# Peptides against a protein of PDB entry 4AID, part 136

Target 1, 242 residues: chain A of PDB entry 4AID
Amino acid sequence: FDIKRKTIEWGGKTLVLETGRIARQADGAVLATMGETVVLATAVFAKSQKPGQDFFPLTVNYQEKTFAAGKIPGGFFKREGRPSEKETLVSRLIDRPIRPLFVKGFKNEVQVVVTVLQHDLENDPDILGMVAASAALCLSGAPFMGPIGAARVGWVDGAYVLNPTLDEMKESKMDLVVAGTADAVMMVESEIQELSEEIVLGGVNFAHQQMQAVIDAIIDLAEHAAKEPFAFEPEDTDAIKA

## One batch from the design tools (peptide; made by RFdiffusion4, then SolubleMPNN)

Design b2_p21_8_s1 (from b2_p21_8, 11 letters changed)
Fold by OpenDDE base, seed 4:
Structure b2_p21_8_s1 (fold): chain B 242 residues (1-242), chain A 21 residues (1-21)
Amino acid sequence: as target 1 above (242 residues)
Amino acid sequence: MREERLERLIEIRRKAVEKRR
């Protein structure tokens, strides 16, 4: 197997991005690990557009599988076939920053699936899922203009904390999720308890700075493991120049 | 260096869209 792996230190934790072991039938597949939390992201795209396709058909599905549910908080009441509230929210958190980064005029079906394989009860799989999805798309050959990075920022003991543990988050006055490219913040989602706008804006900047190492790790992985870019002809070429 | 690598990855993708002229 041609297994490619990138390992970085990120917020005092080891982040591992791996490709080539699992889900080889996908266009891109990345196993991401932080602590004992493990996610698999897969990206699949259609090699043709459907006749009469008028919009970009991107679907993002974040799922926490039952085999991981013994370590997933609140996992005990999933009706088979309905996403939990968390799965729905995290699917949107992944969708929001990636959707605008596809080349305009690309209307082939794209499916991103993030599966939580393991949870350590410390490292939330949502941020890891965002990173893994970005990496899988970058490897796929799809016309995705990423990578994105992602980070969670807490405010604990009067300081910013990168990707706080679930226990540190109980003491945090901020739950700030940021996603962005190297150059721009693409998405902010925040829950804040009595903090100044200055601290929150500083948290966004801190997140964007800290995600740069993840963006670099995805680029490094893609340089060694990305498929050849998929060549397509958009129906509307004027949309590519805007 | 970093910008050049990101630009290279973006440019590879952009050129794959354009290289059918």
Scores: peptide ipSAE 0.143, ipTM 0.751, DockQ to the pose 0.126; fails the geometry check
Fold by OpenDDE base, seed 3:
Structure b2_p21_8_s1 (fold): chain B 242 residues (1-242), chain A 21 residues (1-21)
Amino acid sequence: as target 1 above (242 residues)
Amino acid sequence: MREERLERLIEIRRKAVEKRR
């Protein structure tokens, strides 16, 4: 088993990114852990475009199929129910920053699946799912121009808090989710209670600074475990304007 | 060090895209 692991301290918590143990049939697969919250991200992409494909067929599916605090005894995945509102929102939260980072003209089917394997009731799987999805795509060989990092920022007792716990979030005046590349913020989602625009903008900058360690961890993992880049040539679609 | 690693990953991806123009 060629297992590659990256471990970093991030916001006073240990973040672990692991590949090569699970889901080896995927193009990329990452097990991400923070606290006792564990997510599996898988990325799969088609090696050819479907005839007549006119749009980029990216699907992102975030799934919380089993809340178990602790070791899940193997394998009662409840049959595919309709996604919860949370699962739908988090799937979109992951989709938004990754979709624009694919090479223009790539229209092969891409499936990103994020499965919550364990939840500690302290660390929200959404941020961890964003990080894991980014890592899985970077390992896959797909023409993805990531990594992205992600961070949640709270405002507790007049200070920014990186990835507040679910209990700290009850005291937070801000729920700010940011995703970005090393160089740019790609997505902001925010719920804010009575805070100035200056504090919110400072929160975006704080998030973008703090996610750099995650971006570096994904790069380090990719240097050791990424597949060879898929040989993609965008069809020259500029040849139909003469 | 950091810039050189990101530049290598970007350059590997860029060379995969530019070797075909």
Scores: peptide ipSAE 0.088, ipTM 0.717, DockQ to the pose 0.097
Fold by OpenDDE base, seed 2:
Structure b2_p21_8_s1 (fold): chain B 242 residues (1-242), chain A 21 residues (1-21)
Amino acid sequence: as target 1 above (242 residues)
Amino acid sequence: MREERLERLIEIRRKAVEKRR
């Protein structure tokens, strides 16, 4: 097993990104850990386009498996085969920032699966899942123009908090999720309680600054473990709309 | 450090586009 690992300190917590031990049949696979929260992201892409494919067939599936349900709040309602409301929301949260970063004209099927393997009840697996999905895509050789980073920002006791714990979030006046590249914010999702626009905009800037360490960690992992980029010539489909 | 990271990201993105052309 050629295991590559990147470890960083991030918001006072250890983030670990690992590849080469699990899901080696995927194009990219990353095991991400923060505290005792553990996620597996896998990226798989088709090596050809289906005949008549007119849209980009990206699917993103965030899943919290039943074996982790002994530590996952609300895990008692998983009928095998239907995503929970949380799993649906987090799947969209991961999809939103990554979808625009694929090369235009790429219409091969892409599947991103994020599986929660363990939850510590402190570190939310959604942010970790976004980071792991970004890393798995960067390792895969797919036409993805990432990495993205992601961060949650709270506002606790008049200060920004990077990736607040579930307990710190009870006292937070802000739940701000940001995803972006090194150069751009790609997605913002925010729930706010009686905060000024200035504090919220400052939170977006704080998130974008703090996620740069994660982007660097993904780049460092990719330099050591990425597959060769998949050879893809975009058909000049914009030349047919004149 | 930050400039070197941005250059590294730009180079990864560039190589990803060039190996596809």
Scores: peptide ipSAE 0.052, ipTM 0.690, DockQ to the pose 0.108
Fold by OpenDDE base, seed 5:
Structure b2_p21_8_s1 (fold): chain B 242 residues (1-242), chain A 21 residues (1-21)
Amino acid sequence: as target 1 above (242 residues)
Amino acid sequence: MREERLERLIEIRRKAVEKRR
């Protein structure tokens, strides 16, 4: 099996992006590891549009499976069924920055599935899931204009902290999740305790700067492992305005 | 082949960013 791996140091932690070992039936598949937290992202896309498809059918499904639940805060063996509130929120958190990045007029079905395989109780799988989903899409050959990076920023003892641990987050006055491209912030989600707008804006800028190393790591992985770009020509939407 | 493919991926991305502005 031709396994490709990229490893970087990121916020004092080792980030590993791996492809070629698992989920080879997907268009893109990435195993991402940070500390002992492990996620599998898969991207699958239809090679044709459904007749009469009028919207872009992107589905993002983040899931924390029962076999990982013994290491997930809350410890409940999830019954196979309805997504938890966390799974629903993280699925949206991944969807928001990636949805705009598809080529306009692409209406083939796209499914992104992020599965938490392991949790270390320090590194939240949401950020890792965003990174893995971005990487899987970049490998897939889908007309995805990523990568995105993602970062969580805390504010602890008067300083920004990149991807704070779950314990550091208890002392944090900010939970700021940012996703973006090399050139733009695509999404901000924030919970803030009595911080100035200046500190929050500084946190967004800090996140965007710190995620560049992840974007570069995804690019490097894609250079070595991406599939051929899917041949997609958008219908000339300027011809429908006559 | 690999370098041309990367350049093609970069160029596809560049053109898509330019079409959004």
Scores: peptide ipSAE 0.050, ipTM 0.687, DockQ to the pose 0.059

Design b2_p21_8_s2 (from b2_p21_8, 12 letters changed)
Fold by OpenDDE base, seed 5:
Structure b2_p21_8_s2 (fold): chain B 242 residues (1-242), chain A 21 residues (1-21)
Amino acid sequence: as target 1 above (242 residues)
Amino acid sequence: MDEKRQKELEEIRRKAVEKRE
């Protein structure tokens, strides 16, 4: 197997991005690890548009499977079938920042699947899943203008905390999830307890600064492991308005 | 509730982008 790996220290934890060992049938596949939390992201895209396709058919599916459920807080053995509220929420958190970054006019089906393989009870797999999905898309050859980074920011003892543990989050006055490119914040989701707008804006700034190391790590991985870009030329829809 | 929160988050996002440019 041609295994490529990038490892960085991120928020006092080791982030590992790995490709080439698993899910080789996907267009892109990344195994991401932070602490002992492990996720697999896969990206698959159709090589043609369906006849009559009028919208961009992106599907994002985040899954916390039963084999990880023994280490998921509140994770009862999920019977196969319906996404949990968490799985639905995290699927949307991943979808929101990536959807705008596809080349305009690309209407081939894209499927991103993030599977939680292991949970350490400290590192939430949502942020790791966002990072892994970004990396998998960058490796896939899809016309995706990523990478995105992602970060969670807490506010504990009057300071910003990058990717707080589940225990630190109990003391946190902020749950701020940010995703963005190198240049732009694409998504902000927040739950805030009695904090000033200044602290929240500072948290968004902190998150986007801290995610640059992840963006750079994805770029470095992609430089060594990305597939050839899919040849896609958008039909010049502006030429029909002249 | 959701539309107000969404607008507040969009404004936070906008202000965070404008501070980086």
Scores: peptide ipSAE 0.021, ipTM 0.521, DockQ to the pose 0.024; fails the geometry check
Fold by OpenDDE base, seed 4:
Structure b2_p21_8_s2 (fold): chain B 242 residues (1-242), chain A 21 residues (1-21)
Amino acid sequence: as target 1 above (242 residues)
Amino acid sequence: MDEKRQKELEEIRRKAVEKRE
């Protein structure tokens, strides 16, 4: 098996991005680990457009599997087939920053699936899932103009905290999730308690700075393990509106 | 981003990590 692995220190934790062991039938597949939290992201894209396809058919599905549920806070036995509120929210958190980064005019079906395999009760799999999804897309050969990075920022004892643990988040006055490219912030979600706009804007900048190491790690992994880019030429009709 | 602001954010991070150890 040609297994490629990138390991970085990120916020005082080891982040591991691995490809080539699992889900080889996908266009891209990344196993991401932080602490004992483990996620698998897969990216699959159709090699042709459906006749009459008028919109970009991107689907993002974040899933917390029942085998991981013994370590997932709030893992109620779901009735088969409906995502939880958390799974729905995290699927949107992944979708929002990646959707605008596909080449204009690309209307082939794209499916991103993020599966939580293990949870350590410290590291939330949502940020890890965002990173893994970005990496899987970059490996896939899809016309995706990523990578994105992602970070959660807390505010604890008058300081910014990168990817606070679930216990540190109980003391945090901020839950700030940021996703972006190397050059731009693409998405911000925030829950804030009694903090100044200056602290929040500082948190966005802190997140964007701290995600650069993750972006660089995805690029390095892609340089060694990406598939050849899918030959896609946008039809001239969509190029004129740039 | 101004290099001065980057160093300030790195120092905030360092202090946050040092408080956890």
Scores: peptide ipSAE 0.026, ipTM 0.429, DockQ to the pose 0.022
Fold by OpenDDE base, seed 3:
Structure b2_p21_8_s2 (fold): chain B 242 residues (1-242), chain A 21 residues (1-21)
Amino acid sequence: as target 1 above (242 residues)
Amino acid sequence: MDEKRQKELEEIRRKAVEKRE
């Protein structure tokens, strides 16, 4: 097994990105770990466009499997077959920053699946899922202009906290999720309690600064484990406006 | 999300990028 692993210290926690052990049938697959929270991201893309495909068919599915539900708070057997509200929201959080980073004119089917395998009750798998999905896409050879990083920022005791624990989040006046490339913020999602715009802007900047280490870790993993880039030439869409 | 909140977040995002350049 050619297993590639990147490990970084990130916000006082160890982030591990691993590829080559599982899901080898995917175009990209990453096992990501932070604390004892573990997610598997897989990326699969079609090697051709469907006839008559007029939009980019990206599907993102975040799933908290029942095997992780022994640790997931509120782990009642949710009926097989419908995404929970959380799963739907996190699927959108992953979709939003990655969708605009595909090469314009690419209309091959892309499926990203993020599966929570373990939850430690401290580290939320959403941020880890965003990072893992980014890494899986970068490994896949799909025409994805990533990586993205992601970070959650809290505001606890008058300071920014990177990826606060679920317990620290109870004391936080900010739940700020940011995703971006090295150069640009791509997505901001926030719940804020009575904080100034200056503190919120500082939180976005803090998140974007702190996610650079994750972006660099994904690049380093991709340099050692990425598939050859899929040969995609966008059709000159400028010829259809004549 | 309210459209107003979405525009506020877009403005926050814009200002955050401008401060890093």
Scores: peptide ipSAE 0.016, ipTM 0.523, DockQ to the pose 0.024
Fold by OpenDDE base, seed 2:
Structure b2_p21_8_s2 (fold): chain B 242 residues (1-242), chain A 21 residues (1-21)
Amino acid sequence: as target 1 above (242 residues)
Amino acid sequence: MDEKRQKELEEIRRKAVEKRE
């Protein structure tokens, strides 16, 4: 097993990104850990386009396994087969920032699966899942112009808090999820209680600054563990408009 | 999320990008 691991301190917590142990059948696979929350992200892409494919067939599936959810108070186990509201929402949170980063004209099927393996009831697996999905795509060799970072920002006692715990979030006046590249904010999702636009904008800026360490950690992992880039030449779509 | 809130978030995002360029 050629196991590569990157460890960073991030918001006062240890973030671990690991590849090479699990899901070797995927193009990219990352086990991400923060506290005792553990997620597995896998990226798989088709090596050819389907005949007549007219759109980019990206599918993102976030799922919480029953053994991870067995510690979560109040989760009505919907029987095997339909994603929960949370799983649907988090799948969209992962999809939104990654979708625009694929090379234009790439229409091969891409599947990203994020599986929550463990939940500590403090660290939400959504942010960790976004980071892990980004890392798995960067390792895969897919024509993905990532990495993305992600961060949650709270506003507790008049200060920004990076990736607040579920308990700190009860006191937070802001739930701000941001995803972006090194250069740009790609996605913002926020729930806000009586805060100024200035504080919210400051939170987006704080998130994007704090996620740089994660972006750098994904790059460092990719330098040591990425597959060869998939040879993809976009069809010169400018030649069809002439 | 309603269309109004989506536009507000897009505006926040835009201002955050413009401040970094």
Scores: peptide ipSAE 0.016, ipTM 0.529, DockQ to the pose 0.024

Design b2_p21_8_s3 (from b2_p21_8, 12 letters changed)
Fold by OpenDDE base, seed 5:
Structure b2_p21_8_s3 (fold): chain B 242 residues (1-242), chain A 21 residues (1-21)
Amino acid sequence: as target 1 above (242 residues)
Amino acid sequence: MDDERFERLVEIRRKAVERRK
C-alpha cells in the first residue's frame, strides 16, 4: 500500500493526516488523528452529471458510529438510525465552507462522509472532521478549490486558546469555530459569553492564522498523494444569457 | 505525485477562481 502521512504540531497537539491504508475505493480518503481522536473522511464523486441535474448535489454526512461510543460524551450506542442533533449540526458545519469552493457549473454528485472512529474526550472530532473532509476532497481529484482549514478558538483566562479541550471549554467564554482558505474566512460559527466585538474579531483572525499550518499540511499531503484532477470544463454560462 | 501534477491542480484551481470573479 502506498501510505502517505503528514504530521504537524498544532496548538500543542499532534495532527496526523494519513492516506492510502483505508477506504481506497473512495476518490479521496483521509484518516486524521489529533491526540487520540480519530476520524475517517471519504470523498466520492460521480464522473458524469445526471440528466436534468439543475443544482450541485453535494451531500455531507458526519457520523459518530458505535465503534467510538465507548468514549463519546452521551454514551448511547447509536444503532443504525436517524442522525443525532450533533451529527446534523457538524454535517452542516463541514458543508458550509466546502460547498462554495466547488467549480461553478459542476453538478456531478459529491458525497463526503466523515466517520468518528475514536474519541479521546479532549479533542472534539468536529474540527478534525472538517480538516479531514478538506484533505479527502483535495486528494480526490474533484474540482474543489480548497483546501480549507478549520479551528476552534476559546477565551480562557483572558487569552485565546486554539482547539480547547472539552474541559477547557467549560471555562471558556467563547466557542468560536472558523473555517477558511489560505486567502479567506469562509465560515464563522460562534457562541459568546459577554465578550467585546474586538475580542471576537481577534478570535476569527487568530483562528484564520492558526489554520494556515493545517492548510499547508493538506497541500503537502496532496502534492504526494492526490489523484489526477478530474477533467471538468464548466459549460459556458454566458451562452444562457442570450 | 510529480511536481507537474501538483502544478496542474493549482492551475486548475486558479482558473476556476478567476471564472468566479
Scores: peptide ipSAE 0.025, ipTM 0.620, DockQ to the pose 0.060; fails the geometry check
Fold by OpenDDE base, seed 2:
Structure b2_p21_8_s3 (fold): chain B 242 residues (1-242), chain A 21 residues (1-21)
Amino acid sequence: as target 1 above (242 residues)
Amino acid sequence: MDDERFERLVEIRRKAVERRK
């Protein structure tokens, strides 16, 4: 097995990104670990466009597997078949920042699947899932103009906290999820309790700064493990405006 | 396009390293 691993310290926690052990049938696959929370992201893309495809067919599926349910809060055994509200929300959180980063005119089917394998009850798998999905896409060879980073920011005792634990979040006046590239914020989602706009904007900036270490870690992994880019030439859509 | 993707990854990394200095 050619296993590549990147390890960084991130917000006082060890983030591990690994590829080459599992899901080798995917175009990209990343096992991401923070604490004892573990997610598997897989990216698969079609090598041709379907006839008559008029939109970009990206699907993102975040799922919490029943074998991890012994450590997932509020996880009643979902009967196989319907995403929970949480899985639906996190799937959207992953979709939102990645969708605009595909090359214009690419209409091949893309499937991103993020599976929670383990949960430690401290580190939320949503942020880890966003990072893992970004990494899997960067390794896949798909025409994805990432990576994205992601971060959660709390406001605890008058300070920003990067990726607060579930216990620290009970004391937090802010739940701010940010995703972005090295150069731009792509998505903000926020729940705020009586904080000034200045503190919130400062939180977005803090998140964007802190995610640069993750972006660099994904690139470092990609330098060692990315597949060759898929040969894609966008149809010259500018020729239809004549 | 293939070259553009790798060039972008290299450039993103360069910028990320520069922001840490």
Scores: peptide ipSAE 0.046, ipTM 0.696, DockQ to the pose 0.087
Fold by OpenDDE base, seed 1:
Structure b2_p21_8_s3 (fold): chain B 242 residues (1-242), chain A 21 residues (1-21)
Amino acid sequence: as target 1 above (242 residues)
Amino acid sequence: MDDERFERLVEIRRKAVERRK
């Protein structure tokens, strides 16, 4: 097994990104760990476009499987078939920042699957899932213009907190999820309790600054483990001078 | 979106494959 691992300290927690042990049939696969929360992200893409494909067919699925259900709050044995509200929301949180980062004109099917393998009841697997999905896409060879980083920001005792625990979040006046590239913020989702716009904007900037270490960690992992880029030439849509 | 980022990621992937050979 050629296992590659990157480890960083991030917000006072150890983030581990690992590839090469699991899901070898995927184009990209990353096992991400923060505390005792563990997620597997896989990226698979079609090597050809379907005839008549007019849109980019990206699917993102976040899943909290039953083997982790003994550690997931509110984990009633989900009968097979319907995503929970959380799974639907987190799938969208991952989709939103990655979708615009594919090369224009790429219309091959792409499937990203994030599976929660373990939950520690402190570290939410959503942020970890966003990071893992970004890493898996960067390793896959797909024409993805990432990486993205992601961060959650809380507002506790008059200060910004990077990736607050689920218990710290009970005292937080802000649940701010940010995703972005090295150069730009791509997505903001926020739940706020009577905070000024200045505090929220400061939280976005704080998140974007703090996610750079994650972006750099994904790049470092890609330098050791990425597949050959898929040979894709974007159709020069600028050559349709009508 | 800056074509430079795509080219950078392509180059990272190329170098990663070369280091494995």
Scores: peptide ipSAE 0.027, ipTM 0.665, DockQ to the pose 0.810
Fold by OpenDDE base, seed 4:
Structure b2_p21_8_s3 (fold): chain B 242 residues (1-242), chain A 21 residues (1-21)
Amino acid sequence: as target 1 above (242 residues)
Amino acid sequence: MDDERFERLVEIRRKAVERRK
């Protein structure tokens, strides 16, 4: 077992990224932990394109499984086969920033699965799932031009709060989710209560600054644990320069 | 798209494989 682990302090909490213990059949697999919230991200990609594949077939599936449901708010009645509203939303939050970061012309099937294994009722698994998915893709060997980081920003008592707890979020005037690369913001999703545009923009900047430590942690993990890059040459080399 | 970012990730992955050998 070659277990690699990266641990950082992030927003006053310990973030742990681990690979090599579970899901070894995946191209990339990362166990991410913050507090007692635990997610498993797996990335799998096809080694060939399907005949007649015209679009990039990326699927992202975020799942809060029933074994964690005793600690997941609202988890009590999943009909088999239909994602909850939360699972659908978080799957999109993960998809949005990662989709544009694949090498243009790559049309092999990619499947990202994020599974909530444990929930502490304080740390939302969505941000952790975004981070874990990014890490799993970076480890996989897929032609993914990540990593992405992600952060939630609250506004509590006139200050920005990085990854507020679910209880702190009840007092927050902002729910701001940001994802980005080291160089750029890729996605913003926000729910705001009576805040100025200046405070919101400051929140995006704060999120992007605070996610750098996560991006660096994913890079450090990848330097120790990534697979060989998949030998992919895009048919159009000019497509890399766009 | 920055060729530099892709090259950086390829290099990170190359180094990761070399450290395992």
Scores: peptide ipSAE 0.087, ipTM 0.708, DockQ to the pose 0.790; fails the geometry check

